# Peptides against a protein of PDB entry 4J2C: the designs that were tried, part 21

Target 1, 107 residues: chain A of PDB entry 4J2C
Amino acid sequence: MEDPFFVVKGEVQKAVNTAQGLFQRWTELLQDPSTATREEIDWTTNELRNNLRSIEWDLEDLDETISIVEANPRKFNLDATELSIRKAFITSTRQVVRDMKDQMSTS

## One batch from the design tools (peptide; aimed at target 1 V7 L62)

Design b2_p19_3_s4 (made by RFdiffusion4, then SolubleMPNN; from b2_p19_3, 10 letters changed)
Fold by OpenDDE base, seed 4:
Structure b2_p19_3_s4 (fold): chain B 107 residues (1-107), chain A 19 residues (1-19)
Amino acid sequence: as target 1 above (107 residues)
Amino acid sequence: SELEKRYEEIFEKWYKRLL
């Protein structure tokens, strides 16, 4: 079967962009009570968490594929360069998610 | 092998969702 990684990567990147927008709105709502309704706060919070959860779900699967390849590289059709690109994507994306989650947990 | 099986299962899951 053809490796669908590039499609998954695109979906994760889209979810990251959406989450970053929602995170910015979430911050603004909490900092300006005069313009923030409980309805919008709850909606924004839920949408943000849903996007973050979606990203983390895909990262778990992506990370597992990396672990499988690294366990037996000769059995899988990935060279070292492609593997490094995938690992870097997972690492950087996890950091972006972690930064948002850390701020949400301390607010 | 079990590793190849799991690898393929992840691919199948992605395809079912995205395509």
Scores: peptide ipSAE 0.634, ipTM 0.930, DockQ to the pose 0.746
OpenDDE base, seeds 1, 2, 3, 5: peptide ipSAE 0.624, 0.621, 0.623, 0.627; ipTM 0.928, 0.928, 0.929, 0.929

Design b2_p19_4 (made by RFdiffusion4)
Pose (drawn by RFdiffusion4):
Structure b2_p19_4 (pose): chain A 104 residues (1-33, 37-107), chain P 19 residues (1-19)
Amino acid sequence: MEDPFFVVKGEVQKAVNTAQGLFQRWTELLQDPTREEIDWTTNELRNNLRSIEWDLEDLDETISIVEANPRKFNLDATELSIRKAFITSTRQVVRDMKDQMSTS
Amino acid sequence: SAETRAENRTALHEYYHEP
């Protein structure tokens, strides 16, 4: 089999980009004074977070699985470090948006 | 798009969880 981690990583990257875009408009709709557009934007943004959060759990499990069985997966160590790094950074990106959504 | 996402998640699970 081929390792689909980078495929799913790509999908997470796109959803983050989409979330970033919705978050920008979401901030605008609040700072320059309708209800229907705000509601749609808010829930679609949450929809992007739902997918990202779920994908990050699975991706993080794959790292745990690879480390428990290194010979089967034969992953380059640098590549593996970058994988954890993606999860770490992406979790921070998602958390930051939610915090701004909570206060704003 | 939904079918491709489901296939990619199945492939990820099978790749990492199968013996």

Design b2_p19_4_s1 (made by RFdiffusion4, then SolubleMPNN; from b2_p19_4, 12 letters changed)
Fold by OpenDDE base, seed 2:
Structure b2_p19_4_s1 (fold): chain B 107 residues (1-107), chain A 19 residues (1-19)
Amino acid sequence: as target 1 above (107 residues)
Amino acid sequence: MEKKREELRKKLREFYYSP
């Protein structure tokens, strides 16, 4: 069985891109009320929050795999570089999500 | 999309959590 980490990583990256698109629209809607309906604002906000929540969920799963690997190094035999890349991905992606969430909460 | 994520989560469990 192949390590599914990179596949999940790829899907998370796609989800982040989707969220960023929704976030852009969300920002546009709030910046120009004349071109926005309440329905679209609500929909966009809801979709964005749902996407961000899903990403966070997947990141938690990925983060847990790191702990498992570190607890069982002989089983997985990942080198330090790969493990570092995995950790960096989780950290940086969490920051991207956090930045969007922070802007939404302070709007 | 959700089904795909569920499948991937299952794969993660199978690979990382199974002895």
Scores: peptide ipSAE 0.610, ipTM 0.921, DockQ to the pose 0.824
OpenDDE base, seeds 1, 3, 4, 5: peptide ipSAE 0.608, 0.606, 0.607, 0.605; ipTM 0.921, 0.920, 0.921, 0.920; seed 4 fails the geometry check

Design b2_p19_4_s2 (made by RFdiffusion4, then SolubleMPNN; from b2_p19_4, 11 letters changed)
Fold by OpenDDE base, seed 4:
Structure b2_p19_4_s2 (fold): chain B 107 residues (1-107), chain A 19 residues (1-19)
Amino acid sequence: as target 1 above (107 residues)
Amino acid sequence: MEEEREEARKKLREFYYSP
């Protein structure tokens, strides 16, 4: 069985791109209320929140895999460089999500 | 998309959490 980490990583990356698009639209809708309907605002907000939650969920799962690998290094045979890359992806992606959530919380 | 994500998560669990 091939390591599915990269499959989930890819799905997270796609979800981040989707969230960023939704976030941009969310910002635009709030910047000019005359062009925004309540329905679109609600839809965009909900979709954005759902995407962010999904990303956070996947990142948690990915983070757990790292812990498992570190506890069982011989079983998975992953080098330190690969683990570092995986950790960096999780950390940076969490930051991207946090930045969007922070801006949503202050609006 | 959600189905694909669920399948990916399932495979992730099977790969990493199997004894």
Scores: peptide ipSAE 0.539, ipTM 0.901, DockQ to the pose 0.854
OpenDDE base, seeds 1, 2, 3, 5: peptide ipSAE 0.538, 0.536, 0.536, 0.538; ipTM 0.902, 0.901, 0.901, 0.902

Design b2_p19_4_s3 (made by RFdiffusion4, then SolubleMPNN; from b2_p19_4, 10 letters changed)
Fold by OpenDDE base, seed 2:
Structure b2_p19_4_s3 (fold): chain B 107 residues (1-107), chain A 19 residues (1-19)
Amino acid sequence: as target 1 above (107 residues)
Amino acid sequence: SSKEREELRKKLHEFYYSP
Protein backbone atom coordinates (compact mmCIF):
# COMPACT_ATOMS: atom_id res chain seq x y z
CA MET B 1 0.00 0.00 0.00
CA GLU B 2 1.29 3.42 -0.97
CA ASP B 3 1.66 6.14 1.62
CA PRO B 4 -1.42 8.33 1.18
CA PHE B 5 0.23 11.32 2.86
CA PHE B 6 1.26 12.95 -0.39
CA VAL B 7 -2.19 12.44 -1.86
CA VAL B 8 -3.84 14.16 1.06
CA LYS B 9 -1.14 16.82 0.91
CA GLY B 10 -2.06 17.43 -2.69
CA GLU B 11 -5.72 17.69 -1.84
CA VAL B 12 -4.94 20.15 0.92
CA GLN B 13 -2.90 22.23 -1.50
CA LYS B 14 -5.82 22.31 -3.90
CA ALA B 15 -8.17 23.24 -1.09
CA VAL B 16 -5.86 26.08 -0.09
CA ASN B 17 -5.93 27.42 -3.62
CA THR B 18 -9.71 27.26 -3.60
CA ALA B 19 -9.85 29.01 -0.25
CA GLN B 20 -7.50 31.73 -1.46
CA GLY B 21 -9.77 32.35 -4.40
CA LEU B 22 -12.77 32.58 -2.13
CA PHE B 23 -10.86 34.83 0.22
CA GLN B 24 -9.94 37.15 -2.61
CA ARG B 25 -13.57 37.39 -3.66
CA TRP B 26 -14.62 37.86 -0.05
CA THR B 27 -12.18 40.75 0.24
CA GLU B 28 -13.42 42.31 -2.98
CA LEU B 29 -17.04 42.07 -1.91
CA LEU B 30 -16.35 43.79 1.37
CA GLN B 31 -14.11 46.43 -0.20
CA ASP B 32 -16.80 47.54 -2.63
CA PRO B 33 -20.28 47.04 -1.20
CA SER B 34 -21.86 48.62 -4.26
CA THR B 35 -20.90 45.59 -6.32
CA ALA B 36 -21.80 43.04 -3.69
CA THR B 37 -25.07 41.29 -3.03
CA ARG B 38 -25.91 39.98 0.39
CA GLU B 39 -26.43 36.56 -1.11
CA GLU B 40 -22.95 36.43 -2.60
CA ILE B 41 -21.37 37.75 0.57
CA ASP B 42 -23.10 35.10 2.63
CA TRP B 43 -22.31 32.33 0.19
CA THR B 44 -18.68 33.32 -0.15
CA THR B 45 -18.25 33.68 3.58
CA ASN B 46 -19.78 30.31 4.31
CA GLU B 47 -17.86 28.54 1.57
CA LEU B 48 -14.63 30.09 2.73
CA ARG B 49 -15.20 29.14 6.35
CA ASN B 50 -16.12 25.60 5.40
CA ASN B 51 -13.03 25.24 3.24
CA LEU B 52 -10.76 26.58 5.94
CA ARG B 53 -12.22 24.22 8.52
CA SER B 54 -11.75 21.28 6.19
CA ILE B 55 -8.14 22.24 5.61
CA GLU B 56 -7.51 22.55 9.32
CA TRP B 57 -8.99 19.13 9.92
CA ASP B 58 -6.82 17.59 7.23
CA LEU B 59 -3.76 19.27 8.69
CA GLU B 60 -4.55 17.77 12.07
CA ASP B 61 -4.72 14.33 10.50
CA LEU B 62 -1.46 14.89 8.66
CA ASP B 63 0.19 16.19 11.80
CA GLU B 64 -0.92 13.10 13.67
CA THR B 65 0.69 10.87 11.07
CA ILE B 66 4.01 12.56 11.74
CA SER B 67 3.76 11.67 15.40
CA ILE B 68 2.97 8.10 14.46
CA VAL B 69 5.94 7.91 12.11
CA GLU B 70 8.28 9.32 14.73
CA ALA B 71 7.02 6.77 17.22
CA ASN B 72 7.43 3.92 14.74
CA PRO B 73 10.40 4.79 12.54
CA ARG B 74 11.11 1.27 11.34
CA LYS B 75 7.58 0.72 10.13
CA PHE B 76 7.59 3.72 7.82
CA ASN B 77 11.30 4.24 7.11
CA LEU B 78 11.08 7.98 6.47
CA ASP B 79 14.28 9.98 6.70
CA ALA B 80 14.71 13.27 8.49
CA THR B 81 14.49 15.26 5.27
CA GLU B 82 11.13 13.79 4.35
CA LEU B 83 9.78 14.39 7.83
CA SER B 84 11.04 17.96 7.75
CA ILE B 85 9.27 18.57 4.46
CA ARG B 86 6.04 17.19 5.86
CA LYS B 87 6.31 19.27 9.00
CA ALA B 88 7.14 22.38 7.01
CA PHE B 89 4.11 21.85 4.82
CA ILE B 90 1.81 21.61 7.81
CA THR B 91 3.36 24.63 9.51
CA SER B 92 3.29 26.85 6.45
CA THR B 93 -0.21 25.80 5.47
CA ARG B 94 -1.51 26.45 8.97
CA GLN B 95 -0.02 29.91 8.73
CA VAL B 96 -1.75 30.57 5.42
CA VAL B 97 -5.06 29.50 6.89
CA ARG B 98 -4.47 31.50 10.03
CA ASP B 99 -3.75 34.64 8.04
CA MET B 100 -7.06 34.35 6.23
CA LYS B 101 -8.95 33.59 9.43
CA ASP B 102 -7.36 36.53 11.20
CA GLN B 103 -8.44 38.90 8.48
CA MET B 104 -11.94 37.50 8.49
CA SER B 105 -12.28 37.78 12.25
CA THR B 106 -11.21 41.41 12.27
CA SER B 107 -13.59 42.49 9.52
CA SER A 1 -15.46 15.45 -3.65
CA SER A 2 -16.83 14.46 -0.30
CA LYS A 3 -16.63 10.80 -1.19
CA GLU A 4 -13.07 11.14 -2.36
CA ARG A 5 -12.17 12.96 0.83
CA GLU A 6 -13.68 10.22 2.94
CA GLU A 7 -11.82 7.53 1.06
CA LEU A 8 -8.54 9.36 1.45
CA ARG A 9 -9.09 9.73 5.17
CA LYS A 10 -9.82 6.03 5.40
CA LYS A 11 -6.61 5.29 3.57
CA LEU A 12 -4.66 7.50 5.92
CA HIS A 13 -6.10 5.68 8.88
CA GLU A 14 -5.48 2.30 7.38
CA PHE A 15 -1.91 3.06 6.42
CA TYR A 16 -0.82 4.69 9.65
CA TYR A 17 -2.89 2.88 12.26
CA SER A 18 -2.97 -0.66 10.97
CA PRO A 19 -0.50 -3.06 12.64
Scores: peptide ipSAE 0.547, ipTM 0.905, DockQ to the pose 0.863
OpenDDE base, seeds 1, 3, 4, 5: peptide ipSAE 0.545, 0.542, 0.544, 0.545; ipTM 0.904, 0.903, 0.904, 0.905; seeds 4, 5 fail the geometry check

Design b2_p19_4_s4 (made by RFdiffusion4, then SolubleMPNN; from b2_p19_4, 12 letters changed)
Fold by OpenDDE base, seed 1:
Structure b2_p19_4_s4 (fold): chain B 107 residues (1-107), chain A 19 residues (1-19)
Amino acid sequence: as target 1 above (107 residues)
Amino acid sequence: MEKEREELRKKLKEFYYSP
């Protein structure tokens, strides 16, 4: 079986891009109420929250795989460089999600 | 989207948690 980590990573990256687009629209709607409907604000907010939640869940799963690999290095045979890249992706993506969530919670 | 995520979660579980 092929390692599905990179596939999930790719889907998380797509979800982040989608969330960033939704976040941008969310800020635009709140900055100019005259151009915004309550329906679009609610829809955008809901979609954004759902997307962020999904990303966080996927990151937890990916993070757990790293722990498994580190506990069983001979089984998976990943080099240190690949492992560091995976860790960095999770860390940086969590920060991106956190930043959006923080801005939403303070609005 | 959710269905795809579910399938990917299953693949992760199968690959990383298999004996």
Scores: peptide ipSAE 0.574, ipTM 0.911, DockQ to the pose 0.787
OpenDDE base, seeds 2, 3, 4, 5: peptide ipSAE 0.577, 0.571, 0.574, 0.572; ipTM 0.911, 0.910, 0.911, 0.910; seeds 2, 3, 4 fail the geometry check

Design b2_p19_5 (made by RFdiffusion4)
Pose (drawn by RFdiffusion4):
Structure b2_p19_5 (pose): chain A 104 residues (1-33, 37-107), chain P 19 residues (1-19)
Amino acid sequence: MEDPFFVVKGEVQKAVNTAQGLFQRWTELLQDPTREEIDWTTNELRNNLRSIEWDLEDLDETISIVEANPRKFNLDATELSIRKAFITSTRQVVRDMKDQMSTS
Amino acid sequence: SAEERAENREKLHEYYHEP
């Protein structure tokens, strides 16, 4: 088989980009005074977070699985480090948006 | 797009969870 980690990584990257875009409009709709647009934007943003969060759990499990069985997966160590790094940074990106959503 | 996403998740599961 081919390893689909980078495919799913790409999908997470797109959803984050979508979430970043919605977050920007979401901030605007609050700072320059309708209800219907705010509600749609809020829930779609939350929809992007749902997908991202779920994908990150699976991707993080794959790292745990690869480390428990290194010979089967034969992953370059640098490549593996970058995978964990993606999870770390993406989790931070998502958390930060939610915090701004909570206070704003 | 939803079908493709489901297929990609199944492939990821099979690749990492099957012997």

Design b2_p19_5_s1 (made by RFdiffusion4, then SolubleMPNN; from b2_p19_5, 7 letters changed)
Fold by OpenDDE base, seed 2:
Structure b2_p19_5_s1 (fold): chain B 107 residues (1-107), chain A 19 residues (1-19)
Amino acid sequence: as target 1 above (107 residues)
Amino acid sequence: SEEERKENREKLRKFYYDP
């Protein structure tokens, strides 16, 4: 069985791209109310929040795998570089999500 | 999709939690 970490990582990356698109639209809608309907604002906001939540969920799962690997290194035999890359992905992605959430909460 | 996420979670479970 292949390590599914990369599959989930890929899906998270896609979800981040989707969220960033929604976030851009969200920003545009709020910056120019004349071109925005309340329906689109609500829809975009909801979709964005849902996407961010799903990303965070997957990141929690991925983060847990790190703990499992570190607890049983012989089973997985990951080198330090690969483990570092995995950790960096989770950390950086969480920051991307956090940045969007922070802007949404302060709008 | 939600189904895909479910499948992915199951894969993670099988790979990382099962002996």
Scores: peptide ipSAE 0.567, ipTM 0.919, DockQ to the pose 0.790
OpenDDE base, seeds 1, 3, 4, 5: peptide ipSAE 0.567, 0.564, 0.567, 0.565; ipTM 0.919, 0.919, 0.919, 0.919; seeds 4, 5 fail the geometry check

Design b2_p19_5_s2 (made by RFdiffusion4, then SolubleMPNN; from b2_p19_5, 9 letters changed)
Fold by OpenDDE base, seed 1:
Structure b2_p19_5_s2 (fold): chain B 107 residues (1-107), chain A 19 residues (1-19)
Amino acid sequence: as target 1 above (107 residues)
Amino acid sequence: SAKEREEKREQLRKFYYEE
């Protein structure tokens, strides 16, 4: 069986890009009400929240896989560089999501 | 899609969580 980590990682990356686009639109709509409809604001907000929630769930799963690998190093045989890359991805992605959530909660 | 995400989650489970 092929390691599915990179596949999920790729899907998270795509979801982040989508969320960033939605976040930008969300900001634009709130900054200029004359160009915004309630329908688009609600849709954008909902889609953004759904994307962020999905990302957070996947990151939790990916983070747990790291714990499993570290507990069973011989089974998975990942080198230190690969493990570091995986950890860095999770850490940096969580920060990106957190920044968007913080800005949404203070609006 | 939601279906695709669920399939990938299942793949993670099969690969990592089954010992």
Scores: peptide ipSAE 0.547, ipTM 0.907, DockQ to the pose 0.870
OpenDDE base, seeds 2, 3, 4, 5: peptide ipSAE 0.547, 0.541, 0.541, 0.542; ipTM 0.908, 0.905, 0.906, 0.907; seeds 2, 3, 4 fail the geometry check

Design b2_p19_5_s3 (made by RFdiffusion4, then SolubleMPNN; from b2_p19_5, 9 letters changed)
Fold by OpenDDE base, seed 1:
Structure b2_p19_5_s3 (fold): chain B 107 residues (1-107), chain A 19 residues (1-19)
Amino acid sequence: as target 1 above (107 residues)
Amino acid sequence: MEEERKKAREKLREFYYSP
């Protein structure tokens, strides 16, 4: 069986791109109330929050796999470089999500 | 997308959590 980590990683990346689009729209709506309805603001906000939540959940799963690999190095046979790339992806993606969440909470 | 995520999670579980 092929390692599915990259598949989940890819799905997370897609979700991040979607969230960034929603976040941009969310920002635009709040910056120009004349072009915004409460309905669209609420919809965009909810979609964004749901997407961010999904990303966070997937990142938790990915993070757990890293722990499993580190606990069972012979079983998975991943080198240090690959593990570093995986960890970096999780860390950087969490930061992207946190930045959006922080801006939403302060608005 | 949700279906794809579901399948991905299933594969993840199968690969990493199997004995």
Scores: peptide ipSAE 0.542, ipTM 0.905, DockQ to the pose 0.883
OpenDDE base, seeds 2, 3, 4, 5: peptide ipSAE 0.541, 0.539, 0.541, 0.538; ipTM 0.905, 0.904, 0.904, 0.904

Design b2_p19_5_s4 (made by RFdiffusion4, then SolubleMPNN; from b2_p19_5, 11 letters changed)
Fold by OpenDDE base, seed 2:
Structure b2_p19_5_s4 (fold): chain B 107 residues (1-107), chain A 19 residues (1-19)
Amino acid sequence: as target 1 above (107 residues)
Amino acid sequence: MEKEREEKRRQLREFYYSP
């Protein structure tokens, strides 16, 4: 069996791109209420939140794999560089999500 | 899309949590 980490990583990256687009629209709608309908605001908000939750779920799964690998290094044979890349991806993606969530919570 | 994600999560569990 091949390591599916990169596949889930790809799914997260896709969801991040989608969320960023939705977040931009969300911001635009709130900045100019004259061009915004409640329906679009609600839809955009819900879609954005759904994407963010999806990302967070996958990141939790990915983060747990890190712990498993570190606990069983001989089983997976990941070098330090690859492990660092995986950790960096999780950390940076969590920050991106947190930035969007922080702005949503203060609006 | 959701089914695909669920399948990938299953694969993740099978790979990393297998004995």
Scores: peptide ipSAE 0.557, ipTM 0.906, DockQ to the pose 0.929
OpenDDE base, seeds 1, 3, 4, 5: peptide ipSAE 0.549, 0.551, 0.553, 0.549; ipTM 0.905, 0.906, 0.907, 0.906; seed 1 fails the geometry check

Design b2_p19_6 (made by RFdiffusion4)
Pose (drawn by RFdiffusion4):
Structure b2_p19_6 (pose): chain A 104 residues (1-33, 37-107), chain P 19 residues (1-19)
Amino acid sequence: MEDPFFVVKGEVQKAVNTAQGLFQRWTELLQDPTREEIDWTTNELRNNLRSIEWDLEDLDETISIVEANPRKFNLDATELSIRKAFITSTRQVVRDMKDQMSTS
Amino acid sequence: PELPELEPSEHMDELREYY
């Protein structure tokens, strides 16, 4: 088989980009004073977070699985480090948006 | 304005089967 981690990684990257875009408009709709547009934008942004959070759990489990069985997966160590790094950074990106959504 | 919508992850089953 081929390893789909980078495929799913790509998908997570696109949802983050979508979330980033919705978060920008979401901030605007609050700072320059309708209800229907705010509601749609809010829930779609949450929809991006739902997908991302789920994908990150699975991706993080794959790293746990690879480390428990290194010979089967034969992953370059640098590549593996970068994979954890992606989960770390993406989790931070998502958390930050939710915090701004909570206070704003 | 037209805002983007989520394209859900399609390869999650493939990722679970691989790992």

Design b2_p19_6_s1 (made by RFdiffusion4, then SolubleMPNN; from b2_p19_6, 9 letters changed)
Fold by OpenDDE base, seed 1:
Structure b2_p19_6_s1 (fold): chain B 107 residues (1-107), chain A 19 residues (1-19)
Amino acid sequence: as target 1 above (107 residues)
Amino acid sequence: MQLPRLVPSTHREELRKFY
């Protein structure tokens, strides 16, 4: 059985890219109300929130896998480099999500 | 642009089976 970590990682990466695009549009719509419809604002906001929530949930699951590996390293035989990459991915992605959420909460 | 899945993660069970 192949490690499903990479499948989830890939989907998170795609979701981040999608969220960043939605966030950009969200910003544009709110900055120029004359060119924005309420329908598009609501749609964009909802899509963005859904994407961010999905990312956060996946990151929690990925983070749990790291804890499991560290608790039983011999079972999985992951080298230090790979483990570091996985941790860095989760940390950096959480920061990206947090930055978008922080800006949304103040708008 | 909506993801095919929403919370909860559709891969949670898959991850649990492996780990």
Scores: peptide ipSAE 0.443, ipTM 0.820, DockQ to the pose 0.381
OpenDDE base, seeds 2, 3, 4, 5: peptide ipSAE 0.432, 0.379, 0.429, 0.429; ipTM 0.820, 0.796, 0.813, 0.821; seed 3 fails the geometry check

Design b2_p19_6_s2 (made by RFdiffusion4, then SolubleMPNN; from b2_p19_6, 9 letters changed)
Fold by OpenDDE base, seed 2:
Structure b2_p19_6_s2 (fold): chain B 107 residues (1-107), chain A 19 residues (1-19)
Amino acid sequence: as target 1 above (107 residues)
Amino acid sequence: MSLPTLVPSTHREELRKFY
C-alpha cells in the first residue's frame, strides 16, 4: 500500500491554494464595499471558512500520523529527515491558516 | 471555488488504514 500521507498533503496544498485565492477576493471585497455585493461577501466568506476548516481537519489527521510513526518507528522506517519534513509541512500550513483566520477575525 | 475532492473524513479513514 502506498503511503497516503502524500495524497492528503497534496490535497491540503490544493485547499491552501484555493483558500488563498478566496482570501484575496475576501480582502478585495471588504476594502471596496462600493463594488461588493452582500451575496458575494457571504459566499466568499463561507467558502473561505469551509476551506480553512477542511485544511485544519486534514492537518489534525496528518499530525496524528506523526505521533503514530514516532511511537512505532520500526513499522514505518521513516528517517529523521522525512519526519522533520512532514512536521514542518504541518507547522507551516497551520501558520498560513492561522494568519488568514487572524485577519478574518479582526475584520 | 471548489473544495478538495476527498472529504476530511475519508482522509482519516485512508490514513488509518495505513498507519
Scores: peptide ipSAE 0.424, ipTM 0.795, DockQ to the pose 0.378
OpenDDE base, seeds 1, 3, 4, 5: peptide ipSAE 0.422, 0.419, 0.415, 0.420; ipTM 0.794, 0.791, 0.792, 0.791; seed 5 fails the geometry check

Design b2_p19_6_s3 (made by RFdiffusion4, then SolubleMPNN; from b2_p19_6, 10 letters changed)
Fold by OpenDDE base, seed 3:
Structure b2_p19_6_s3 (fold): chain B 107 residues (1-107), chain A 19 residues (1-19)
Amino acid sequence: as target 1 above (107 residues)
Amino acid sequence: MDLPRLVPSTSREELRKFY
């Protein structure tokens, strides 16, 4: 069985890109209300939140795999550098999500 | 834009099976 970590990682990366696009539109709509409808604002906000929640869920699962690997290093035989890369991805992605959420929570 | 995947996703299920 192939390690599905990278599959989920890829899905997270895609979701991040989508979220960043939605976040940009969200900021534009709020910065220039004359070009925005309430419907688009609500839609964009909802889509953005859904994407962020999806990312957070995947990151939790990815983070759990790290714990499992560290508890059973011989079973998975994961290279230390690879493990570091995985951890770094989770950490950096959480920061990206946190930054967007922080900006959304302030109005 | 909606993500074209189910909850729980197939990928998450695969993670559970592998680890």
Scores: peptide ipSAE 0.406, ipTM 0.813, DockQ to the pose 0.390
OpenDDE base, seeds 1, 2, 4, 5: peptide ipSAE 0.402, 0.409, 0.408, 0.404; ipTM 0.815, 0.817, 0.814, 0.815; seeds 2, 4, 5 fail the geometry check

Design b2_p19_6_s4 (made by RFdiffusion4, then SolubleMPNN; from b2_p19_6, 10 letters changed)
Fold by OpenDDE base, seed 2:
Structure b2_p19_6_s4 (fold): chain B 107 residues (1-107), chain A 19 residues (1-19)
Amino acid sequence: as target 1 above (107 residues)
Amino acid sequence: MSLPKLVPSKSREELRKFY
């Protein structure tokens, strides 16, 4: 079986890209209410939140794999460099999500 | 109450099987 970590990583990245687009639209709608409909605001908000939640879920699963690998290093044969890259991805992506969520919570 | 998690994807299931 091929390691599915990077498949999920790719899906996370796509979701991040989608979320960033939705976030941009979300900010635009809220900054100019005259050009925004309640329907679009609600739709955009819901889609954005769903994407962020999906990302967070995937990150939890990815993070768990790190713990599993570290507990069973011989089973997976991942070197420290690969693990650091995986950890860095999770950390940086969590930060991206957090930044969007923080801005949404203050709006 | 927190909203329930979304439906698991096939890739997440494969992740669980692999690790």
Scores: peptide ipSAE 0.432, ipTM 0.818, DockQ to the pose 0.263
OpenDDE base, seeds 1, 3, 4, 5: peptide ipSAE 0.429, 0.427, 0.430, 0.431; ipTM 0.816, 0.818, 0.817, 0.822

Design b2_p19_7 (made by RFdiffusion4)
Pose (drawn by RFdiffusion4):
Structure b2_p19_7 (pose): chain A 104 residues (1-33, 37-107), chain P 19 residues (1-19)
Amino acid sequence: MEDPFFVVKGEVQKAVNTAQGLFQRWTELLQDPTREEIDWTTNELRNNLRSIEWDLEDLDETISIVEANPRKFNLDATELSIRKAFITSTRQVVRDMKDQMSTS
Amino acid sequence: STREEEVWERLHEKATEAS
């Protein structure tokens, strides 16, 4: 089989980008004074977070699985470090948005 | 083992959908 980690990584990247875009408009709709548009934008942004959070759990489990069985997966160590790094950074990106959503 | 298979199955299903 081919390893789909980078495919799913690409999907997470796109959803983050979508979430970044919605978050920008979401901030605007609050700072320059309708209800219907705010509601749609808020819930779609949450929809992007739902997908991302789920995908990160699975991707993080794959890293745990690969480390428990290194010979089967034969992953370059640098490549593997970059995978954890993606999870770490992406989790921080998502958390930060939610914090701004909570205070704003 | 069942959990690992399920996780990989989800990644493969998502990769198929992305095609």

Design b2_p19_7_s1 (made by RFdiffusion4, then SolubleMPNN; from b2_p19_7, 8 letters changed)
Fold by OpenDDE base, seed 2:
Structure b2_p19_7_s1 (fold): chain B 107 residues (1-107), chain A 19 residues (1-19)
Amino acid sequence: as target 1 above (107 residues)
Amino acid sequence: MKREEEVLKKLKEKAEEAK
């Protein structure tokens, strides 16, 4: 079996891509009411929120693995570079989610 | 079960579900 971290990472990346598409549509719908229906706005908003929530959930699990690895370095044999990459992914992805959430909360 | 094992098990389950 492949490293489960990277499998979940892949799922997070897919969810991010989906969320970004939904966010784009969400922005378009709110900027031009003439092209938007309440139904599509609601659907898009709900799907977007669900995706963001899913991402955050997975990031929490991924983040916890970092602490586990750091506490048991000999068990996992991850070097500093790999660990940094994993940390960077979590940090940057959280930022992406935060940016979308911030914009949604102010609209 | 240790906390470590619980977390890793959960992550593995997510990984399997993703395949």
Scores: peptide ipSAE 0.266, ipTM 0.825, DockQ to the pose 0.737
OpenDDE base, seeds 1, 3, 4, 5: peptide ipSAE 0.081, 0.209, 0.074, 0.092; ipTM 0.669, 0.767, 0.669, 0.700

Design b2_p19_7_s2 (made by RFdiffusion4, then SolubleMPNN; from b2_p19_7, 11 letters changed)
Fold by OpenDDE base, seed 4:
Structure b2_p19_7_s2 (fold): chain B 107 residues (1-107), chain A 19 residues (1-19)
Amino acid sequence: as target 1 above (107 residues)
Amino acid sequence: DEKEKEVLEKLKKKAEKAK
C-alpha cells in the first residue's frame, strides 16, 4: 500500500498548480478592470482562497506527522534523508502559499 | 498514543479519498 504522506503530498502539489493559475488570473483581472466582470473576479477570488485553504489544511496534517516521526523515527522506518525531503516540501509549499496570500492582502 | 493514531488515520483517510 502507498505511503499516505506521498499521496497527500501529490494532492497538495496539484492544488498548488491550480492556485498558481488562479492567482495569475486574479492578478490580471485586478490590473485591468475594463476586461473583468464582477462575476469572474468573485469566482476567481473565491476559487483561489478555497485552494489556498485546502493546501494549508493538508500541510497542517502533513506537518503534524513530522513531529510524530521525529519523536520515534525507527518506529516508522524513515531515515534522515526522507524526513528532510518531507520537511523541505512543507516549508517550501508554505512559502509559496504565503507569498500569494501576502499579495492578496495588500491589493 | 491515541492522538498519534488519530493523526495517522486522518492522513490515511485523505489518501484514500484522493484515489
Scores: peptide ipSAE 0.491, ipTM 0.912, DockQ to the pose 0.756
OpenDDE base, seeds 1, 2, 3, 5: peptide ipSAE 0.487, 0.482, 0.489, 0.483; ipTM 0.910, 0.910, 0.912, 0.910

Design b2_p19_7_s3 (made by RFdiffusion4, then SolubleMPNN; from b2_p19_7, 12 letters changed)
Fold by OpenDDE base, seed 4:
Structure b2_p19_7_s3 (fold): chain B 107 residues (1-107), chain A 19 residues (1-19)
Amino acid sequence: as target 1 above (107 residues)
Amino acid sequence: DEKEKKVLKKLLEKAEKAK
């Protein structure tokens, strides 16, 4: 049976890739307004924010599963390595999201 | 544990939806 954690992880990774592309375009549009329409800026901004929110939502769910596992480690046969990988993914992804959000808020 | 079941069920639903 497929572990739902990794399925959702995969979806988060896809969303991150999409967000990174949108973020790049967002920065380009704002760096050279002469090449940008307000419509594209708004579209890009909204799509980016939607992706970021989606990521954060899934990360919360993923993080909650970790708390469940840690509360009863004997019940779940997850070794320390796997648990560490799961935690690292959430931590690093949150940082990526924070970095983009910080740049957007200060623009 | 009902709380645990809810969390796992929610994640499972997301996983199934992604397929």
Scores: peptide ipSAE 0.389, ipTM 0.894, DockQ to the pose 0.743
OpenDDE base, seeds 1, 2, 3, 5: peptide ipSAE 0.387, 0.388, 0.316, 0.313; ipTM 0.893, 0.894, 0.832, 0.832; seed 3 fails the geometry check

Design b2_p19_7_s4 (made by RFdiffusion4, then SolubleMPNN; from b2_p19_7, 8 letters changed)
Fold by OpenDDE base, seed 4:
Structure b2_p19_7_s4 (fold): chain B 107 residues (1-107), chain A 19 residues (1-19)
Amino acid sequence: as target 1 above (107 residues)
Amino acid sequence: MEREKEVLEKLYEKAEEAK
């Protein structure tokens, strides 16, 4: 009944929130070594990377469906606005992930 | 993730049927 796209979208959104929390902690740990252990840094880093990877994977799948759905939007009761929302979500989320990854790679 | 994959598969199948 529920649109599968939105189900996955919701999961991605949750993962983004989790990643952002981990990213913040990651940043804090690296900014103040006196409060950080290598164990926590490693754990946080790994968890963060795993979340980001998961997000990217889901985004690829979501993106893959769009082209197919666009072939017959009326069949799926989708209009141009909905399609734009879906595309915008993927684009913006990819940017969020990229920003975190870029900062991690330069640290 | 498994649940998510299943949902995506349904989406894919539905989308393919629309071709």
Scores: peptide ipSAE 0.228, ipTM 0.757, DockQ to the pose 0.114
OpenDDE base, seeds 1, 2, 3, 5: peptide ipSAE 0.226, 0.217, 0.224, 0.224; ipTM 0.761, 0.748, 0.761, 0.755; seed 1 fails the geometry check

